# Peptides against a protein of PDB entry 7Q4I: the designs that were tried, part 62

Target 1, 281 residues: chain A of PDB entry 7Q4I
Amino acid sequence: HENSTIAERLYSEVRVLCWIMTNPSNHQKKARHVKRTWGKRCNKLIFMSSAKDDELDAVALPVGEGRNNLWGKTKEAYKYIYEHHINDADWFLKADDDTYTIVENMRYMLYPYSPETPVYFGCKFKPYVKQGYMSGGAGYVLSREAVRRFVVEALPNPKLCKSDNSGAEDVEIGKCLQNVNVLAGDSRDSNGRGRFFPFVPEHHLIPSHTDKKFWYWQYIFYKTDEGLDCCSDNAISFHYVSPNQMYVLDYLIYHLRPYGIINTPDALPNKLAVGELMPEI

## One batch from the design tools (peptide; aimed at target 1 F199 H209)

Design b2_p26_1_s2 (made by RFdiffusion4, then SolubleMPNN; from b2_p26_1, 17 letters changed)
Fold by OpenDDE base, seed 5:
Structure b2_p26_1_s2 (fold): chain B 281 residues (1-281), chain A 26 residues (1-26)
Amino acid sequence: as target 1 above (281 residues)
Amino acid sequence: SLREALLKFSELVKKEKYFNPGILYP
């Protein structure tokens, strides 16, 4: 038996809409496995595609497919969310169909923040955007106010937000959000460990997996270590997770337990005022 | 723990090549 009382409380108090970036060719190959694993722990789960799929709960956005259309799809996805679902959640997660997310850990991170605070979280990168931007692959989560500002204030203004559909979607949304004073939050835990990861756990947890010249070390906004100190015990996301790996992660995280070990959750932090952020570590 | 689970998971994952779309559009 498992005691999920705190998780159930956070499920109600920190409502998360997860939208999954996908395409028709990946509905069966990838997206359905998100739905069958971590996606079921979102308060609402929507798959953003170019074709409708009632079995998947996929929405047909008015965009083409391919990497050159990811920015267009992101814009249309948030427009759709704002129009239909802005009150269905407090926080709005973008993830790819090969991103795995521990939603409970995300709720724990988000708990102190007001959804009316213009903030978003993810794996923060330092290039191109002064305050940084969040890696697309790691997934990023916007507050309700951030979504409002993005859709209502940024998107309609070509000076604030790129009107065409080309470009790196994570960089472009980062620029748009900065231009409407949505803050790029710090996702690190109290030990300074990251929570959102643009790669699989192995890439982060195994020391010397990458050369020091690897682009990631030049892109990461906050200094991070490799190995066991890379990642929070309350990590939120990993990217490039295959469908099979999603089921393995689901088993390991939610089912496999070492007998006789009881994990007591830390006390919830105090809630912040609107506009207030946690101090950087 | 999550850490232990992730360590176990890492043993099952093969090294892959990764990139960020932002690198393609400086």
Scores: peptide ipSAE 0.041, ipTM 0.597, DockQ to the pose 0.376
OpenDDE base, seeds 1, 2, 3, 4: peptide ipSAE 0.021, 0.018, 0.025, 0.019; ipTM 0.499, 0.528, 0.597, 0.587

Design b2_p26_1_s3 (made by RFdiffusion4, then SolubleMPNN; from b2_p26_1, 16 letters changed)
Fold by OpenDDE base, seed 1:
Structure b2_p26_1_s3 (fold): chain B 281 residues (1-281), chain A 26 residues (1-26)
Amino acid sequence: as target 1 above (281 residues)
Amino acid sequence: SLLLALKRFSELIKKEKYYHPGMDFP
């Protein structure tokens, strides 16, 4: 028997809209597997594409496909969310169609924060943006106020936000958000362990997968280790997760149980005031 | 140690290079 009372409470109190970055060639190959796995645990799930798909519930954004259009798609996705869905959730997650997310762990991280606080969370990187920016592949989550500032204050102003559709989408949104005083939050747990991951679990959990010259070690904002100490027990996301691995992860996380082990959740932290952040570790 | 076991396993896995989308931009 399972007790989900606290998870159900957080589902109601920490409402998350998940939008999935996809394209028409990936609707059947990738996106539908998100819908059938972790995406069903979002309060609202939307697939952002260049073509409509009624089976997937995909939105056709007025953008082209390809890497050079990802920034354009991100801008149009958040415009669409602001116009149609800004009151449907408190928090707005961007993820790729090969990102896997444990939404309950994200709700736990977000619980103390006001959605009226201009903040966003993810895997923080150092380059290009003074406060850092969040990795696109690991997924990043904006507060409702962050979405408002992005769409209403940043996007209409070419001095604050890049008007063309070219560039790295995660860097560009990071610049825009900084320019409207949206804070790049710390997503680490109380032990300083990361929660958002730009690679598969194996690449983080297994030490010496990469050398010290690998770009990730230069990009990561906070110091991190490889091995079992890499990752929070309440990890939120992993990237480059294959469709088959999504079903495996869903089984391992939500169905497979070691008999006789009961996890007692930690007490919820105190709620923060509007504009208040947890201290950085 | 568990770390030694994981290190040995890491030698057996296929090393794929994933690139950050921003790496190609100044």
Scores: peptide ipSAE 0.036, ipTM 0.670, DockQ to the pose 0.113
OpenDDE base, seeds 2, 3, 4, 5: peptide ipSAE 0.032, 0.029, 0.031, 0.033; ipTM 0.655, 0.688, 0.657, 0.673; seed 3 fails the geometry check

Design b2_p26_1_s4 (made by RFdiffusion4, then SolubleMPNN; from b2_p26_1, 14 letters changed)
Fold by OpenDDE base, seed 2:
Order: structure tokens, then C-alpha cells, then sequence
Structure b2_p26_1_s4 (fold): chain B 281 residues (1-281), chain A 26 residues (1-26)
């Protein structure tokens, strides 16, 4: 029997709504495998699509399909969440239908923060946005106050938020959030290790998998290395995870145990005041 | 050939695997 007492406490105290960006062609191919794996560990799971799917619990947003509509879909997804679900959670995760998330590790990172703090977390990139923006593929999580500011203050104002549906969704939300004083948080652990990853574990864990000219090293906001020290022991997300890899990760993380090794969780940090952030490392 | 289609698909998946929407941002 597993002792889940602290994870159960965090499930209650750090409520997460996960919304999955998908499309009708991916409902059966990708999104269903999110629902069958890591998505079941969210307090609420919603699939944001252009078509309704009652088996998936997919919402039909009033948007077109294709890469050029991702920003439009993100805006309509957060409007839908604000209208129907803003009180159902404290934190609101965007993920793709090929993102894998360890929701317990995300709750641990979020535990000290107030959901009334205007903050969001993810894999922080430095281009285009002064405070940085969070990589769309790694997934990013908004506080309840960040969602409120985005939907109520940013989206209605064309000077604060792009009114058209074109552009990189992660950059555009990053601009909007900065313009309403939502802070781009530091998601690193106490050792300075990243928690949100825009690639599969293999690409981060294997040294010299990429050359020094690879765009990622120019985009990453915080310095990071490849290898075992790349990644927090409490890593939250990986991108480009195939449906088969989701089941492998679920097995490795939640079922496979080395006999005789007991992991003792660290003590929970103190809670921060509203508007307070953890010091950057 | 199926092998060439699989190679092209694997190369496309590799290109997509290193793509993020912010790379095409001006």
C-alpha cells in the first residue's frame, strides 16, 4: 500500500483545473490518452477543441482549427474557464495533447503561493517579452487572479492584448499577462533545476543531445545544463510525449518501485502572502 | 516506398519535435 496522505492533502489544498489544447482529429489519437494517464490526477480536466466530444469531455470553442488559430483557442479557452469554472480550481494549467504532467509535483511547487497572487509558471523563455514568457509546449499554469486579469483586464483592451487570432500563442499570452502585471514566476527548484520541459525527458537528460547553437539555449531564461542535473527530482512536465510514452511514464513514475528504497518527501514550505513570490535563485 | 515514407515522417516528426510556435515569431 502506498502512503499518499500528503498528496491527498495537496490535491485538496492546491486545486488544479487542467485544460488540454486539442482538435477533433486528435481526440482519439492523443487526447484520450491524456485522459487515461496524467489527466485523471487533475481536480478538473477539460479538453478544448472545435468540436464537442461527450466521451472525452471536449468543449467546442468558437474557433477554427490549425496552428494559426492557437492564440484564438487560448483566448476562448480562458474565457470559457472564467465564465464556467473560475471557482472550480485555484490554478489553471494549459497543456497540449502531447504534454505529460506530474500534477503532484506541480501542486508541491504551487503550495506556498496564493491563488490571488497574479502569477503564472512554466518553462520561461527570454525573447519577445521583457519579463519572459512560458513555453506553450511545456505547459503553463495561471493563478486564479492571473486568469481574472487576463480575461477581464487584458482581453477586452487591444492595447494590452492582441485582438486577432494570429501569432505564437505562448508569446501573445505572455505579452498580455505582462501588460496586466501578472508576474512570470520562477518554476525552478531550490537547487536551480527546471520543472517544466519543452521536450521529452531523453532530450534533457542526455548530454550533448543538442549542439550549443540549438535555439533552446538562446531562448531559455535561466541557465540550465543537460544531463541528470538538468531536471528537478520534482519535475512537472515534458512535451512531445507520444501516447505510448504517456503509459510508460505513468508506469515508471506511479507503479515501478526499487525494492527497499523509501522516498521521504521534503517538508512543505511556509505559505507566502498575497502578491509575494519565492526569491529567485 | 513505405520505408521512404517512414523516414520522411520521422524527419517531419523530428522537425516538429524541435519546433515551438515562438520560433516563427518576427
Amino acid sequence: as target 1 above (281 residues)
Amino acid sequence: SLRLALLLFSELVKKEKYYHPGMDYP
Scores: peptide ipSAE 0.042, ipTM 0.672, DockQ to the pose 0.049
OpenDDE base, seeds 1, 3, 4, 5: peptide ipSAE 0.039, 0.031, 0.035, 0.034; ipTM 0.666, 0.647, 0.654, 0.661; seeds 3, 4 fail the geometry check

Design b2_p26_2 (made by RFdiffusion4)
Pose (drawn by RFdiffusion4):
Structure b2_p26_2 (pose): chain A 281 residues (1-281), chain P 26 residues (1-26)
Amino acid sequence: as target 1 above (281 residues)
Amino acid sequence: SSLLDLLNHLLTETLESMTTGEDHFP
C-alpha cells in the first residue's frame, strides 16, 4: 500500500500539461506506451503528430514528417496549446515518445515557482544560446508566462524566432525564449544532483565515454563527472527509454520497495514572488 | 530460465538504447 495524499494535493496545486512529439510510425510502437505508463499521471496529456489517431486522440499539426520538421511541430504544438489550453495548466512539458518522466518529482521541483514567472526547466546545455538551452529528449517544461511570450511575442517576430521549420527543435526554442526574456531555470536538486537526463540511468550512473571530446561533456552547462553520485532521489526524466523499459521503470519506481525503508518527504519550500527563482546551488 | 531470458532481453535493449543516444546530439 502507499499514502499518496501529498502527491494528490500537488496534483491540484501544480497542474502539468504534457505534450508528446510523435509520428504515425510511432503511434502504436512508442506513443501508446507513454500513455499507459507516465502520461496518465499528467493533469492533461496531448499527443502532437502529423496525423489523427483514435487510441491516442492525437492532434494532427499542419506539418510534414521528417527530422527537418521537428521545429515546425514544436511551434505548432505551443500555438495549439496557447489557442486551446493556456488556462488548463500552470506548466507545459514537451517530451519525446522515448522520454520517461516521474511527474510527481516535476510537481515537487515546480511547486515554489509562480506560473507567471517567465521560466523553463530541463537538462541545460551551453552551446548556441548564452543562457543555455534544454535537451529536447530529457524534456523541458515552460511556465504559462513562458508559453504566452513564446506564442504572442517570439513567433510573430522572425528576427527573434526562426521562421523555417528546420533545425534542432531544442536549440531554436532556447533562442526564441532567451529573446523574450524567459529564464533558463536550474533544475538540479539542493545537493547539485541532476533531475533531467538525456540518456538511460545506466549511462549517467556508469559513464562509459570518458571526457574524450564526447559531445555531452562539452555541451553540459554545469560541470559534473556524474557516476553513482549523478542522479537526484527526486530525478524527473530519462530518455532513449524503450517502450518495454517504460513499464520496468514504472515497476521499480512506483511498486518495488525495500520493506521498512520509508521515504520521508523533504519539506516544500515557500512560494516565490513573480520573477523570482530559488537560491542558486 | 524465463527470468534469465527476460533479464537478457532487457539488457540488450539497454545497450542498444545507450549506443543510439551516444550517436545523436543537436

Design b2_p26_2_s1 (made by RFdiffusion4, then SolubleMPNN; from b2_p26_2, 19 letters changed)
Fold by OpenDDE base, seed 4:
Structure b2_p26_2_s1 (fold): chain B 281 residues (1-281), chain A 26 residues (1-26)
Amino acid sequence: as target 1 above (281 residues)
Amino acid sequence: EELEKLLEELEKELEEAIKKAESSHS
């Protein structure tokens, strides 16, 4: 029998609303596979689209489709969450319809933090935003206070937040959040290993023949190594995960077990006060 | 696998190139 007692405790104490960035053409192709795999482990799951879909619980946002509207979708998604769901969770994850997330590992990372702390987490990138911003594809998670500040303080002010719907959504939200003093947290584990990944596991685990000029090495906020030391044992997300790979990952992570190996979870850390962060490693 | 990897890399490079173009005008 699997002992889920700690995971069940964290499910109740660290409530996560997951919203999935999608579009009508991807509802059946991608989004439904999120709902059937990792999305079932969120406390609340919402698909943000331009069309309603009652099978997905998809919301029709008042935004057009296409890459140039992703920032518009992100703004309207967080407005919708703030209006209807701000009390349904403590933390608010954005993910793409090809992001895979280990929600239990995210709850473990978030456990010490107050949801009233203005903080967000993800794969931190260094360009364009002084404190950094979180990669859109890897997914990023806002505290309840971060959502409040984004929607109430940033979005209404065109000096703090881009008023049009154009631009890179992850950069633009990163600028807005910085302008309202939402902190770009460190999501690394105690060994300095990353938890949010903007690529599939293979791209991080296998030392790539990628030139040192590859954009990723210029974008990462924290230096990371390739290979076995790339990734936390408590990794949270991967991007570019195909619909089929979502089911493979769901099986490998939650069902496949090596006989005779028992993982004993580490003790939960002490809770931080409001406004406190874990020290950067 | 190599082609999918190349496509993913190219998609991300394109996204980042768009980000650079948009950020250079702000």
Scores: peptide ipSAE 0.069, ipTM 0.743, DockQ to the pose 0.064
OpenDDE base, seeds 1, 2, 3, 5: peptide ipSAE 0.023, 0.065, 0.016, 0.030; ipTM 0.614, 0.738, 0.579, 0.698

Design b2_p26_2_s2 (made by RFdiffusion4, then SolubleMPNN; from b2_p26_2, 17 letters changed)
Fold by OpenDDE base, seed 4:
Structure b2_p26_2_s2 (fold): chain B 281 residues (1-281), chain A 26 residues (1-26)
Amino acid sequence: as target 1 above (281 residues)
Amino acid sequence: SSLEKLLEELKKELEEAREKALKTHP
């Protein structure tokens, strides 16, 4: 019998609304596989699209489709969440329809933080935004206060937040959040290992002679090692996960167990005050 | 090992494919 008591406690105490960036062409191809795998572990799951889909609980946002509209879709998604769902959760995860998320590991990372702290987490990148920004593909999670500041303080002000719908959505939200003093948190574990990954596990876990010129090494905010030390044992997300790989990951993480190995969970850390962050490692 | 070389090659191919997909990063 699996002991889920602490996971059940965190499910209640660290409420997560997950919104999935998708489009009508991906509802059946990708988004439904999120709903059938990791998305079922969110406290609330919403698919943000340009068309309604009652099977997915997909919302038709007033935006066009295409890469140049992702920023517009992100703005409208958070407006929709603020208007309809701001009290339904404490934390608000954006993920793509090819992102896989271990929601329990995210709840563990978020547990010490107040949802009234203006903070967000993800895979932190260093370019374009002074404090950094979170990679769109790895997914990023905003506190309730971060959502409030984004929607109420940033979006209405063209000086703080880009009014048009063009640009890289992750960079643009990162600029907006910085301009309203939402902090770009450190998502690394106590060993300095990353938790949010903009690629599949194989890319991070396999030591490669990756050309030091690979853009990722110039973008990553924190220096990370390759190989087994790349990744937290409590990793949260991976990107470019195919629909088939979502089911494989779901099986490997939640069903496959080595006989005779008992995982004893670490003790929960103390809760932080409002506005307090964990010290950077 | 021959397996390590194969894994390195597969990783490189995957990286190149992803870099092409990630041409959306500014």
Scores: peptide ipSAE 0.021, ipTM 0.584, DockQ to the pose 0.184
OpenDDE base, seeds 1, 2, 3, 5: peptide ipSAE 0.018, 0.021, 0.015, 0.017; ipTM 0.585, 0.573, 0.541, 0.580; seed 2 fails the geometry check

Design b2_p26_2_s3 (made by RFdiffusion4, then SolubleMPNN; from b2_p26_2, 19 letters changed)
Fold by OpenDDE base, seed 2:
Structure b2_p26_2_s3 (fold): chain B 281 residues (1-281), chain A 26 residues (1-26)
Amino acid sequence: as target 1 above (281 residues)
Amino acid sequence: SELEEFLKKLKKELEEAIKKALSTHP
């Protein structure tokens, strides 16, 4: 029997609501596979769409479909969460329907932080926002206080938050959050390795001269190494993960075990005070 | 440790194999 005692404790103490950005055309193709894999490890899982789906537990948000409406969908999703679910969790993860998340590793990262600290985490990018913003594809997680500030303080004020539904959703939420003093946290591990990845594992772990990596190195807020040292042993998320890859990752992470290797988890860090952050590395 | 290095190598090889398999599926 795997010693799940620490994971069970963290499941109770670090409650995560995961909302998945999807659309009606992806309910069966993508979102269903999130629900059947990593999404089942969230304390609450909600699919945010333009159409209701009772099998998926999808919410019909009052937004149009298309790439130009992603910011609108993000705003409505967090409004919905604040209205119906703000007390159901401590942390609120946005992910895409092709994002894979190791929720236990996210709980481990979040454990020291108070949900009343105005902070959010993800793959931090440096352009457009002074403190940085979190990449939309890698997924990003807001504290309860960050959600409150976003919905109550930022969204109602056109000077603080873009009122129209156009723009890059990750940049726009990053601007709004900065304007209400929600801090862009450092998600790196104690070795300075990233945890949230806007690409598939293979793109990070394998040195590849793909054009997609070229912009990434210019956009990342923190300098990271290439190759095997790129990624935390406690990595949290990957993007552009196909439905088939989700099942493979689920098997490799949660079912496949090498005989005779006992993985002893690291000790939990001390809890931080409200408003306190881990030192930057 | 030698074991950790081996496991890292194996993980990389598996990821490469998965990437190749996924790129070849229509």
Scores: peptide ipSAE 0.019, ipTM 0.535, DockQ to the pose 0.061
OpenDDE base, seeds 1, 3, 4, 5: peptide ipSAE 0.019, 0.019, 0.021, 0.022; ipTM 0.467, 0.494, 0.495, 0.535; seeds 1, 4, 5 fail the geometry check

Design b2_p26_2_s4 (made by RFdiffusion4, then SolubleMPNN; from b2_p26_2, 15 letters changed)
Fold by OpenDDE base, seed 4:
Parts: sequence; structure tokens; C-alpha cells
Structure b2_p26_2_s4 (fold): chain B 281 residues (1-281), chain A 26 residues (1-26)
Amino acid sequence: as target 1 above (281 residues)
Amino acid sequence: SELEKLLEELKKELEESIERAEKHHP
């Protein structure tokens, strides 16, 4: 029998609404596989689309499709969440329909934080935004207060938040959030290992002579080691995960167990005050 | 090792594929 008592506690105490960026062409191809795998572990799961799908729980946002509309879709998604779901969760995850998320590990990371702290987490990138911004593909999670500030304070003000729907959605939300004093948190573990990954596990875990010219090394906010030390044992997300790989990851993480190895979970950290962050490592 | 070289090659191919997909350019 697996002891899920702590995971069940965190499910109740660290409520996560996951919204999935998708489109009508991906409802069956990708999004349904999120719903059938890791998305089940969210307290609320919503698919943000341009068309309604009652089987998927997809919402038709008043936006067009295509890459140039992703920022528009992100703005409308958070407006929808604020209007309908702001009290349904404490934390609000954006993920893509090819992002895989270990929601329990995210709850563990978020546990010490108040949802009233204006903070968000993800794979932090350094360009374009002074405090950094979170990679769109790795997924990023906003506190309830961060969502409130984004929707109520940032979005209505063209000086704080881009009114046009063009641009990189992750950069544009990062600018908006910075402009309303939402902090770009550090998602690394106590060993300085990353938790949100903009690529598949294989890309991060395999030591390579990666050309230091690869854009990722210029974009990452924190220097991370290559190889096995790249990644937290409590990793949260991976991107470019195919539908088939989602089921493999679900099996490996939640079903496959080495006989006779019982992991005792680490003790939960102390709760932080409102506005307090964990010290940077 | 031979395995390490294979893994490096596979990682490089993946990186190039992802770079094309994300359109994150310096």
C-alpha cells in the first residue's frame, strides 16, 4: 500500500488550478492525454481554447488561433480564471498541451508560500525582463494574488501591460507581472537544482557537450549543472512531452516502484509570511 | 563510452529540433 497521506494533505492545503493552453486541432491529439494523465492531479483542470469542448472541459476564449494570438489567449485565460475560478484554488498553473507536470512536487515547492504573496514560479529566463520571466513551455504557476494583480492592476493599464495580442506570451506576462510587483520566484530546490524544464527529461539528464552557444544557456536565469545534477529529485515539469510519453511518465512516476525501497518524504518546511520568499541559494 | 557518445548525439539532435520548435533565438 502506498502511503499517500502527505500528498492528500498537500492536495487539500495547496490547491492548484491547472489551465492548459490548447487549440481545437489539439483537443483530441494532445489535450485529452493531459486530462488522462497528470491533469487528473490538479484540483481543477481547464483547457483554454478557441472552441468549446464539453468532453474535454475546454473553454472557448474570444481569441483567434495561431502563435501571434498566444498572448491574447493568456490574457483571456487569466481573465476567465479571475472571473470564475479565483477562489477555487490557491495557485494557478499555465501549461501547454505537451507539458507534463508532477503536481505533487509543485505542491511541495509551493507549500511554504502564501497564495496572498504576489509571486510566480517556473523556469526563469533572464532576457527582456529585469527580474526574469518564466518560460511558457515549462509551465508557470501564479499565486492567487499574482492573478489578481495581473487581471485587476496590469491588464487594464496599457502602460503596465501590452494591450495588443502580439508578442511572446511568456515575455509579455513577465513584463506585466513585474510592473505590478509580482515577484519572479526561484523554483530551484535546496541543492540549487531546477524543477521546471522547458524540454523533455532526456535533454536535461543526459550530460552532453552542449554547445554553450545553444540559446538555452543564454536564456536561463540561474546557472545549472549539466547531467544528473541538473534536475531536482522533486522536478515539476517537462516540455515537448508527446502524448505517448505522458503515459510512460505517468507509469514510471506513479506506478513503477523498486521493491524494498521506501522513500520517506522530506519534512515540510515552515510556512512563510505574506510577501516572504525562501532565501536564494 | 560509446553509449555516452550516442547519448550526446541524440541530445544534440533533440536540442536542434527544440530550438526550431520554440523559435527562441538569441
Scores: peptide ipSAE 0.021, ipTM 0.595, DockQ to the pose 0.177
OpenDDE base, seeds 1, 2, 3, 5: peptide ipSAE 0.017, 0.007, 0.019, 0.008; ipTM 0.543, 0.468, 0.556, 0.441

Design b2_p26_3 (made by RFdiffusion4)
Pose (drawn by RFdiffusion4):
Structure b2_p26_3 (pose): chain A 281 residues (1-281), chain P 26 residues (1-26)
Amino acid sequence: as target 1 above (281 residues)
Amino acid sequence: SLEEHDKEFEEIVDEIEEEIKEYEEE
């Protein structure tokens, strides 16, 4: 058994809308498994695709397929969410169909922040954007105010926001958001451990590639060696998670527990004023 | 099993590095 009263209170206090980037080839192979595992724990779940689907209730964006149209799908998805769902949630998560999210830990991290604060969170990378950009695969989450500025202020101005549908979706949204004074938040825990991860847990707990010009060690904004210390007890996301591994992570995280070891929740921080972030780590 | 897992991770790494290179060439 489990007492989930605290998480149920945060469910209503910190509304998270999750949108999943997918395509018709992945509807049954991947997107279905996201819906059956962590997707149902969001306040609202939306599958953004190029075609409709009964099972997912997928939204068909006016965008072609291919890696060259991922940026176009991101722009159209946030335009659609602003048009139809801006008041349906406080926070707006973009995730791939191979992202796994512990939604309860996302509500824990977001609780103190005002949805009117222009901010977004994720795994922070250094290149191409001065304040950093968030890994698309680890998932990134925007405030309601960040979504308003992106759709209302950045998309209509081609100098601030790339108008073509090509490019790295996460780098481009990182540029549009920096250009409209949306802050790149710090998602690490108070001990400095990461919460958002672009790889499976094994790859962060046991880093096989050893600072040998591998892109990850160059891209990471906050320096860390990772290893067994890499990851927060309140980590939020992992990526390159197979459809089967979605169910395994669900089982090991939500069901399997050592008898007599009770997780005691850390106290929630006090709410922050509009424009305010937590003290830096 | 360990060799299979290493191979699968290297494949992901190569694909990411190719994508980064193509992006920087633009």

Design b2_p26_3_s1 (made by RFdiffusion4, then SolubleMPNN; from b2_p26_3, 14 letters changed)
Fold by OpenDDE base, seed 1:
Structure b2_p26_3_s1 (fold): chain B 281 residues (1-281), chain A 26 residues (1-26)
Amino acid sequence: as target 1 above (281 residues)
Amino acid sequence: EEEKRKKEFEEIYKKLEKAIKEEEAK
């Protein structure tokens, strides 16, 4: 019998709405596999698309399809969330339909923070935005206050937030959030290891797959080591995960157990005050 | 020891991926 008491407590105290970026061509190919795997562990799961799908629980946003409309879809997704779902959760995760997320590890990271703190987390990149921005592919999570500021303060003001739907989605939201004083948090663990990953586990865990000239090393905000020291034992997300790999990850993380090994969870940290962040390591 | 654990994980992952693909092809 697994002791899920702490995970159940965090499910109730750290409520997460997950919205999945998808399109009609990927509803059956990718998005349904998110719903059948890690997405079922969110408190609320919504698929943001251009077409409604009642089997998937997909929302038809008033946006066109195509790579040039990802920023437009993100703006409309958060407007929809603010209008219909802002009180359904404390934290609001964006993920792609090929992102895999360990939601329990995200709740553990978020536990000390107030949802009224204007903060967001993910894989932090350093270019284009002074405080940094979060990689779109790794997924990023906004506090309730961050969503409010984004939708109510940033989006209506063309000086604070780009009105056009063009541009890199993750960079544009990062600019908007900075302009309304939403803080780009540090998602690293107490050992300085990352939790959100813009690639598959294999690419992060195995050294020498990436040349030192690979763009990732120039983009990463925090210096990371290669190897097992790259990744937290409480990692949250991976990107470019195929539908089949999602089921493999679900099996390995939630079903496969080494007989006779019992993991005891660390004690929960103290809760922070509103506006307080964990110290940077 | 770290490299050994990585290789073991990779081998398990590849075996499971293969098994799932074989089941979906049925």
Scores: peptide ipSAE 0.020, ipTM 0.390, DockQ to the pose 0.030
OpenDDE base, seeds 2, 3, 4, 5: peptide ipSAE 0.000, 0.016, 0.011, 0.019; ipTM 0.257, 0.419, 0.396, 0.443

Design b2_p26_3_s2 (made by RFdiffusion4, then SolubleMPNN; from b2_p26_3, 16 letters changed)
Fold by OpenDDE base, seed 5:
Structure b2_p26_3_s2 (fold): chain B 281 residues (1-281), chain A 26 residues (1-26)
Amino acid sequence: as target 1 above (281 residues)
Amino acid sequence: SEKKRKEEFDKIIEELEKKIEEYEKK
């Protein structure tokens, strides 16, 4: 039998609202599988769509569909969250309907941080935004203060945040957040290993899976390697995870156990003051 | 809780297996 006492504590102390980017065509095909797997481990789970779905708990945002409207959907999603759910959580995760997230590992990463610190985490990319921005596909998590600043300070000001719905969603929110002094945090573990990944585990874990000239290596903010050293033992997210693979991952992570191996969690770090970040590695 | 989680997982797998079977018959 499992001892989940620490996980239960973190579930209570590090409250996460997960919003899933989806569309009506993917409600049954993809989003439902998020709800049936890792989404259950969020404190609150909301699907952001263009159509309401009572079975899925999908919200109809006043946006069109298509890749060109993803930025618009993100803006409306966070407006909706701020209006209805800003006090329902401490941290607010954006994920796609093909992102898989180990929420417990995210809570562990977030534990020392104050939700009143203007910070967000994810897979940090270096182009376009001076401090970097978080990859959209890997998912990114905003503190409550970051959401407040984004919605209240950035969105209403066209000089701070793009008013048009076009553009790369992750880049645009990154620009907006930078403009309101939301810090792009370092999500790496104490060994310098990444936690948020914009691809499936296989693409990161298998050495030489991609050419070193692959765009990813030019985009990644922090130096990373391939193979087992690519990824934290407390990895948080992977992208391009098929619905079937979500169930496989759920099985592997939460059910499959090597008999006789007991993993003892590391001690929790000390909590940081408001505005304080973990030291850079 | 673990037993409950297992049961829930088993139900999901059964549903997936049915879907796969339906797909393979096409």
Scores: peptide ipSAE 0.017, ipTM 0.418, DockQ to the pose 0.022
OpenDDE base, seeds 1, 2, 3, 4: peptide ipSAE 0.015, 0.012, 0.013, 0.015; ipTM 0.448, 0.433, 0.423, 0.437; seed 1 fails the geometry check

